# Ledger of designs, part 185: peptides against a protein of PDB entry 6UG1

Target 1, 304 residues: chain A of PDB entry 6UG1
Amino acid sequence: SNEERKRRKYFHMLYLVCLMVHGFIRNEWINSKRLSRKLSNLVPEKVFELLHPQKDEELPLRSTRKLLDGLKKCMELWQKHWKITKKYDNVGLYMRTWKEIEMSANNKRKFKTLKRSDFLRAVSKGHGDPDISVQGFVAMLRACNVNARLIMSCQPPDFTNMKIDTSLNGNNAYKDMVKYPIFWCEVWDKFSKKWITVDPVNLKTIEQVRLHSKLAPKGVACCERNMLRYVIAYDRKYGCRDVTRRYAQWMNSKVRKRRITKDDFGEKWFRKVITALHHRKRTKIDDYEDQYFFQRDESEGIPD
Target 2, 301 residues: chain A of PDB entry 6UG1 as posed
Amino acid sequence: SNEERKRRKYFHMLYLVCLMVHGFIRNEWINSKRLSRKLSNLVPEKVFELLHPQKDEELPLRSTRKLLDGLKKCMELWQKHWKITKKYDNEGLYMRTWKEIEMSANNKRKFKTLKRSDFLRAVSKGHGDPDISVQGFVAMLRACNVNARLIMSCQPPDFTNMKIDTSLNAYKDMVKYPIFWCEVWDKFSKKWITVDPVNLKTIEQVRLHSKLAPKGVACCERNMLRYVIAYDRKYGCRDVTRRYAQWMNSKVRKRRITKDDFGEKWFRKVITALHHRKRTKIDDYEDQYFFRRDESEGIPD

## One batch from the design tools (peptide; made by RFdiffusion4, then SolubleMPNN)

Design b2_p24_4_s2 (from b2_p24_4, 9 letters changed)
Fold by OpenDDE base, seed 2:
Structure b2_p24_4_s2 (fold): chain B 304 residues (1-304), chain A 24 residues (1-24)
Amino acid sequence: as target 1 above (304 residues)
Amino acid sequence: DLEEKLKELIKKLMEEYKKELEKE
């Protein structure tokens, strides 16, 4: 019905803003000075030097290679620090079905909200789910003065799915769900003027994304709970940016149709959410990023 | 303080959308 479309759109928007606020809160928590002091001690001086290479005036690519090597070593150090990777409780922050949402609304299950103190302790001990681990990795890089962003792929319920029963087949659902991350890291490369993508936990990969990312979900089963639609970047200065264009190969043809921003009202509403979560002034880094997004839109073309 | 401000933000943004749905 038209009413059910309106209802699903409403719940999509509600989940989206709650998820974006969650990312903002986690980004504040990883800026903890107490956590920073503890995590900086995990990084030896030689690795710190690789994270902060001198500019090679002859070949800037050499400086980027040093940074990439430093980031690789930081991933290895992080794996040594992280002792226990917990499974997600239920589906974590992956996409819920409409049926799961309706069932959850009826069940007054008090979700045990993780407090800031518990999060900081979990990161410090190296005990937690993959999201806590990624967030802690971003905190470690920030403790080393690296310009690292927390990236969140927001998974609101699919308002374009109008099926009454959206039950998923149970057997491999968890393995397919966790195949691709919800949280990852980006690091600013001051030499190439680009963001480097880092997944320290799930795929354990470092990418310089050009047209596509390995972090973009592929296949029907993986996309059931992880649809690339809203990739939000949270920086150390409380910036909030939509970076979906980086990770979406087919932004205009495929991704846009599944976003609230498909219509004018949804675009204006989503811009208000971003603006409300963006607590810093514009920088030259934002100019380089916007230029990259523009070039990616031109290169995709308008779908006929 | 921050969590309360963010809760108010969520409320405001969802009230704006409810008002738009009433016009359709």
Scores: peptide ipSAE 0.404, ipTM 0.897, DockQ to the pose 0.802
Fold by OpenDDE base, seed 3:
Structure b2_p24_4_s2 (fold): chain B 304 residues (1-304), chain A 24 residues (1-24)
Amino acid sequence: as target 1 above (304 residues)
Amino acid sequence: DLEEKLKELIKKLMEEYKKELEKE
């Protein structure tokens, strides 16, 4: 019905803003000075030097290679720090079905909201779910004065799915769900003027995204709970940016149709959310990023 | 606090959308 379409759009927007606010709160928590002091001790001086290479005036690519090696070593150090990876409770922050949302509304299940103190303890001990682990990794890089962003792929329920019952095929549902991350890291490369993508926990990969990312979900089963639609970047200075264009190959042809930003009202509304969560002035880094997004938009073209 | 400001933001943004739904 038209009413059910309106209802699903409403709940999609509600979940989206709540998820974006969650990302903002987690980004504040990982800026904890107490946590920073503890996590800086995990990084030896030699690794710190690789994270802060001198500019090679002859070949700037040598400086980028040192940074990439430093990031690889940081991932290895992080794996040694992290002792217990907990499974998600239910589906974590992965996409819920409409049926699961309705059932959850009826069940007064006390979502155990993780408190800031419990989060900081979890990161500090190396005990938690994969999202806490990624967030802690971003905190470690920030403790080393690296310009690291927390990236969140927001998974609101699919308002374009008008099926009443989305029966997910049960047996491999968790494995398929967790195949791709929801949280990852980006690191600013001051030499190449690009963001480096880092998944320290799930795929354990470092990439310089040009056209395709390894972190973009592929296959029907993986996309059931992880649909790339809203990739939000939270920086150390409380910047908030939509970086979906980096990870979406088909932004205009496919991804836009699944976003609230498909219409003028939804675009204006989403821009208000971003603006409200963006607590810093524009920088030259934002100019380089916007130029990259523009070039990616032109290269995709207008869908026929 | 930050949490209260963020709750008020959510409320405001959802009220704006509710008003749009009433026009459609």
Scores: peptide ipSAE 0.391, ipTM 0.893, DockQ to the pose 0.812
Fold by OpenDDE base, seed 1:
Structure b2_p24_4_s2 (fold): chain B 304 residues (1-304), chain A 24 residues (1-24)
Amino acid sequence: as target 1 above (304 residues)
Amino acid sequence: DLEEKLKELIKKLMEEYKKELEKE
């Protein structure tokens, strides 16, 4: 019905803003000065120097290579620190089906809201789910004065799915769900003027995204609970930016159709959410990023 | 509180959409 379409759009928007607010809160928590002091001690001086290479005037690429090596070593150090990776409770922050939402509305399952103190203790001990681990990794890089962003792939329910029963029947549903991350890191490369993508926990990869990312979900089973639609970046200065364009190969043709921003009202509404969560002034880094997104839009073209 | 301000933000943003749904 038209009413059910409106209802699904409403719940999509509600989940989206709640997820974006969750990302903002986690980004504040990882800025903890107490946590920063503890996590800086995990990084040896030699690795710190690689994270802060001198500008090679002859070949800026040498400086980028040092930064990449420093980030690789930080991932190795983080793996040594992280002792226990817990499974998600149910589906964590992955996409719920409409049936699961309806059933959850009837069952007042007290989501155990993780408190700030519990989060800081979890990161400090190296015990938690993959999301806490990634968030802690971003905190460690920030503790080393690296311009690291927390990236969140927001997974609101699919308002474009009008099927009633999407029961995910598979024994492998959890493995397929966690195949791709919901949270990752980006690091600013001041030499190349680009963001470096870092997944320290799931795929354990570092990439310089040009046209496509390894972090973009592929295959039907993986896309059931992880659809790349809203990739939000939270920086150390409480900036909030939509960076979906970096990770979407087919932003205009495929991704846009599954976003609230497909219509003018949804675009304006989503811009209000971003603006409300963006607590810093624009910088030259934002200019370079917007220029990159523009070039990506031109290169994709208008979908036929 | 930051959480209260964020709850108010959620409320406001959802009320704006509710008003739009009533026009359609």
Scores: peptide ipSAE 0.389, ipTM 0.892, DockQ to the pose 0.819
Fold by OpenDDE base, seed 5:
Structure b2_p24_4_s2 (fold): chain B 304 residues (1-304), chain A 24 residues (1-24)
Amino acid sequence: as target 1 above (304 residues)
Amino acid sequence: DLEEKLKELIKKLMEEYKKELEKE
């Protein structure tokens, strides 16, 4: 019905803004000075120097290679720090089905909200779910004065799915769900003027994304609970940016159709959400990023 | 409190959208 379409759109938007606010709060928590002091001690001086290479005037690529090596070593150090990776409770922040939402509305189950103190303790001990681990990795890089962003792939329920029963076939559902991350890191490369993608926990990969990312979910089963639609970047200065264009190969042809931003009202509404979560002035880094997104839009073209 | 400000923001944004859905 039209009413059910309106209802699903409403719940999609509600989940989206709540997820974006969650990312914002986690981004604030990882800026903790107490956590920063603890995590900086995990990074030896030699690795710190690799994270802060001098500009090679002859070949800027040598400086980028040093940064990439520093980031690789930081991932290895982070794996040594992280002792216990907890499984997600149910689906964590992965996409829920409409049936799961309806069933959850009937169940007054108090979600145990993780407090700031518990989060900081979890990161400091190296005990938590993969999301806490990624967030802690971003905190470690920030503690080393690296311009690291927390990236969140927001997974609101699919308002384009109008099926009544959206039950997923169960047995491999968790493995397929966690195959791709929801949270990852981006690091600013001042030499190439690009963001470097870092997944320290799930795929354990470092990428210089050009056209596609390994972090983009592939295959039907993986896309059931993880659809690349809203990739939000949270920086150390409380900037909030939509970076979906980096990770979406087919933004215009495929991804846009599954976003609230498919229509003018949804675009305006989503811009209000971004603006409300964006607490810094524009920088030259934003100009380079927007130029890259523009070039990616032109290169994709308008779908026929 | 930041959390209360963010709750108010969520409320406002959802009320704006609810009003738009009622016009269609």
Scores: peptide ipSAE 0.395, ipTM 0.895, DockQ to the pose 0.805

Design b2_p24_4_s3 (from b2_p24_4, 10 letters changed)
Fold by OpenDDE base, seed 5:
Structure b2_p24_4_s3 (fold): chain B 304 residues (1-304), chain A 24 residues (1-24)
Amino acid sequence: as target 1 above (304 residues)
Amino acid sequence: SLEEEMKKFIEELSKEYKEELEKE
């Protein structure tokens, strides 16, 4: 019905705001001075120097290569620190089906929210789910004065799916779900004027995204619980930015149709949410990023 | 607290959007 369409759109938006606020809160928690002091001790001086290379005036690419090597070594150090990767309870922050939402509404199960103290302890011990691990990795880079931002792929229920039963065929569902991350890191490369993508936990990869990312879900089964729609970046200065364009090859033709921003109302609403979560002034880094997104939009063209 | 401010913000955005969906 039209009413059920409106209801699903509303619930999608409410759920999206809750996810974006969750990302914002986790981004504040990883700025903890106590955590920073502990995590800085995980990074040897030689690795710190690689994270802060001098500008090579002859070949700026040499400086980028040092930074990339430093980030690789940080991923290796992080793997040594992280002792226990817990499985997600149920689906974690991956996309729920409409049926799962309806069934959850009937079950007054108190979601055990992780407290800040428990999060900081989990990161410090190296015990937690993959999301806590990624968030802790971002905290370690920030403790080393790296301009690292937390990236969250927000997975609200699909308001474009009007099927009554959205039951997923189950046997490999968890493996397919966790094949691609929900949280990752980006690091600012001051030499190339680009963001470097870092997945320290899932794919254990570093990439300089041009047209496509390895972190973008591929295949039907993987996309059932992980649809690339709202990739939100949270920086160390409490900036909040939509960076979906980086990871979406087909933003205009495919991704936009599955976003609330498909229409002018949804675009205005989503901009209000971003603005409310964006607690810093604009910088030249934002200008370079917006220029990159513009060039990516022009290169994709208007969908036929 | 930040959590209380964020709850109020969610409630406000939820209300504005509900009111707008009810007008369509």
Scores: peptide ipSAE 0.147, ipTM 0.779, DockQ to the pose 0.870
Fold by OpenDDE base, seed 2:
Structure b2_p24_4_s3 (fold): chain B 304 residues (1-304), chain A 24 residues (1-24)
Amino acid sequence: as target 1 above (304 residues)
Amino acid sequence: SLEEEMKKFIEELSKEYKEELEKE
């Protein structure tokens, strides 16, 4: 019905705000001075020097290569620190079906929310789910004075799915779900004027995204619980930015149709949410990023 | 607390959107 369409759109928006606020709160927690002091001790001086290379005036690419080597070594150090990777409770922050949402609303199951103190202890011990591990990795880079962002791929229920029953077949569902991450890192490269994408936990990859990312879900089974629609960046200065354009090859043709921003009302609403979560002034880094997004929109073209 | 501020913000955005859906 039209009523069910309105209800699913509303619930999608409410769920999206809750996810974006969750990302904002986790981004504050990883700025903990106590955690920073502990995690800085994991990074040897030689690795710190690679994270902060001098500008090579002849070939700026040499400085970028040093930074990339430093980030690779930080991933290796992080793997040594992380002792216990827990499975997600149910689906974690991956996308739920409409049926799962309806069933969970009827079940007053008090989900035990992870407290700030428990999160900081989990990161410090190296014990937790993959999301806690990525968040801790961003905290370690920030402890080394690296301009690292927490990236969250927000997975609200699909308001474009109008099926009554949206049950998923169970057998490989968890393996396909966790094939691609929900959280990752970006690091600012001051030499190339670009964000470097870092997945320290899932794919264990570093990339400089041009047209497509390795982190973008591929295949029907992987996209059932992980649809790239809202990739939100949280920086160390409490900036909040939509960076979906970086990771979406087909933003205009495919991704936009599955976003609340497909219509003018949804665009205005989503801008209000971003503005409320963005607690810093604009910088030259934002100018370079917006220019890159513009060039990516022009290069995609208008879908026929 | 930051969590209480974020809860109020979610409640405000939820009201604004509910009022807009009731006008359609």
Scores: peptide ipSAE 0.154, ipTM 0.781, DockQ to the pose 0.875
Fold by OpenDDE base, seed 3:
Formats: structure tokens, C-alpha cells, sequence
Structure b2_p24_4_s3 (fold): chain B 304 residues (1-304), chain A 24 residues (1-24)
């Protein structure tokens, strides 16, 4: 019905705000001075020096290569720190079906909200789910004075899915769900003037995204619970930015149709959400990023 | 607190969107 369409659009927006606020809160928690002091001790001086290379005036690419090597070593150090990777309870922050949402609303299941103290303890011990692990990795890089962003792929229920039953049939549903991350890291490369994408936990990859990312979900089964629609970046200074354009190859033709920003009202509303979560002044880094997004938009063209 | 500000923000955005959906 039209009523059910309105209801699903509304619930999608509420769920999206809750997810974006969750990302913002987790981004504050990983700025903990207590956690920072502990995590800085995981990084040897030689690795710290690689994270902060001198500018090579002859070949700036040499400086980028040192930074990439430093980030690789940080991923290895993080794997040694992380002792226990817990499975997600149910689907974690992956996308729920409409049926699962309706069933969960009826069941007053005590969602065990992870407290700040429990999160800091989990990161500090190296015990938690993959999302806590990624968030802790961002905290470690920030403890080393690296300009690292927490990236969150927000997975609100698909308001464009008007099926009554959205049951997912498949024995491998969890494996397909966790094939691609919901949280990852970006690191600012001051030499190339670009963000470096880092997945320290899931794919264990570092990439400089040009046209497509390895972190973008591929295949029907993987996209059932992980649809690339809202990739939000949270920086160390409480900046909040939509970085979906980096990871979406087909932003205009495919991704936009699945976003609330497909219409003028949804765009204005989403801009209001971003603005409220963006607690810093604009910087030259934002200018370079916006220029990159513009070039990516022009290169995609208008979908026929 | 940050959590209280974020709750208030969610409530405000939820109200604004509900009011818009009621006009459509």
C-alpha cells in the first residue's frame, strides 16, 4: 500500500539517524585519552616514523610508500593485539529485513547496549566483534597522531523493498553477510592529497580508491544485508562527512535510487543530519575531497 | 550529555519527517 511505503520510508530515516548517531558516539569513545595512551604503546618508534615520513621533495610518492608500509605494519600489530573476535549477535549492524524488524518490535528483547566503559575495556583487552576491532584500530592510529577517520556503512532497512516477506533463505547467510565490512578506516595522505582506505580486520587490505573499492559489496547474497548507500566518515575533530561517492562506482545510476536523498526533501533532511553531526570548521582536506567527488561525479556521467 | 543531545536530535528529526509524511 501507499501507507506501507510511507511507513517504510519513515522507519528507514529514523533507523539511519540512529546508526549515524551510533557512529558519532563510537567516534567520541575512540578519542578516549586513557585508551590512546594504552594503544600508542603498541606501536614501536620505527613504525611511528613510517607513519610520519618526511616529505620527499623529489618524489612525493616515496613518502606515500612509507606511510603505506607504516599502515601495513600497524595492521600486523593490531592482529597481534586482537585476541578474540566475537561473532555478531544476530546480524549486528548489518541490514535487517522488514519481517525481522516487525518480529523484533514485538519481542522486548533486552538489547544489551554496550557501555563506554565496556567498549574501552574490550578494545584495551583485544576482545570483541569486528566493529569494535576496527574502531580500536582507528583509536590506535589516532594515538599515533595519524589523521584517521572511522568509516561506517550505514545499513538501514531497504525502504525501496516493498515485499511483505523479505525472509532471506540460505545456510551461508552469516558468511555472506560478514564477507564485507560495515566499519573501516580512512587515513589522510598529505603527500598525494587523498584518503587511503584501510580495512584492518575483514579483508585486511589497504587501497587508494580511484574508481572502485574492494570494500564495496558484490553479488546478490552479500548485498542482502550490506547495501552500499550511506558511507559516513567520522574524523578525530568530530567532523562528519558523506563519503559514499568514493565507494560507489554507480552513484547516480544505482546508489541514489536506494537513498533517502533521491528526492529534494530527503536531500535537505539528510544534509540537516550531516550538519548536526559535523562539529568542526571546513579545512583544505575537505576541499581536496570535494574536488575528488566532483571529478568522480563528472566521470560517471548522467545515467541514460 | 552527548547522548542526550543525540537523543533530542533524533526526536526532532523524527518529528520533522513524520510531519512531512503526513502532508504527502
Amino acid sequence: as target 1 above (304 residues)
Amino acid sequence: SLEEEMKKFIEELSKEYKEELEKE
Scores: peptide ipSAE 0.163, ipTM 0.787, DockQ to the pose 0.853
Fold by OpenDDE base, seed 1:
Structure b2_p24_4_s3 (fold): chain B 304 residues (1-304), chain A 24 residues (1-24)
Amino acid sequence: as target 1 above (304 residues)
Amino acid sequence: SLEEEMKKFIEELSKEYKEELEKE
């Protein structure tokens, strides 16, 4: 019905705001000065120097290579720190089906809300789910004065899916779900004027995204619980930006159709949410990023 | 608290959207 379409659109928007606020709160928690002091001790001086290379005036690419090597070593150090990777409770922050939402409304499952103190302890001990691990990695880079963003791929229920029964019957459903991350890191390269993508936990990759990312879900089974639609970046200064364009190869043709921003009302609403979560002034880094997004939109063109 | 401010913000955005859906 039209009513069920409106209801699913509403629930999608409410769920999206809750996810974006969750990302904002986690981004505040990883700015903890106590955690920062503890995590800085994990990074040797030689690795710190690689994270902060001098500008090579002859070849800026040499400075980028040093930064990339420093980030690789930080991923190795982080893996040594992280002792226990817990499985997600149920589906974690991956996408729920409409049936799972309806069933969950009837079952008051007290989601055990992780408190700030418990999060800081989990990161400090190296015990937690993959999301806590990524968030802790971002905290470690920030402790080393690296301009690292927390990236969250927000997974609200698909309001474009009007099917009633999407029973995900597969024994491999968890493996397919966790094949691609929900949280990752971006690091600002001041030499190339680009964001470097870092997945320290799941794929254990560092990439400079040009046209497509390795972190973008591929295949039907992986996309059932992880659809790339809302990739939100949270910086150390409480900036909030939509960076979906970086990770979406087909933003205009495919991704936009599955976003609330497909219509003018949804675009205005989503801008209000981003603006409310964006607690810093614009910088030249935002100008370089917007220029990159513009070039990516021109290169994709208008979908036929 | 930050959590209480964010809860109020969610409630406001939820209300604005509900009011808009009731007009369509």
Scores: peptide ipSAE 0.171, ipTM 0.789, DockQ to the pose 0.866

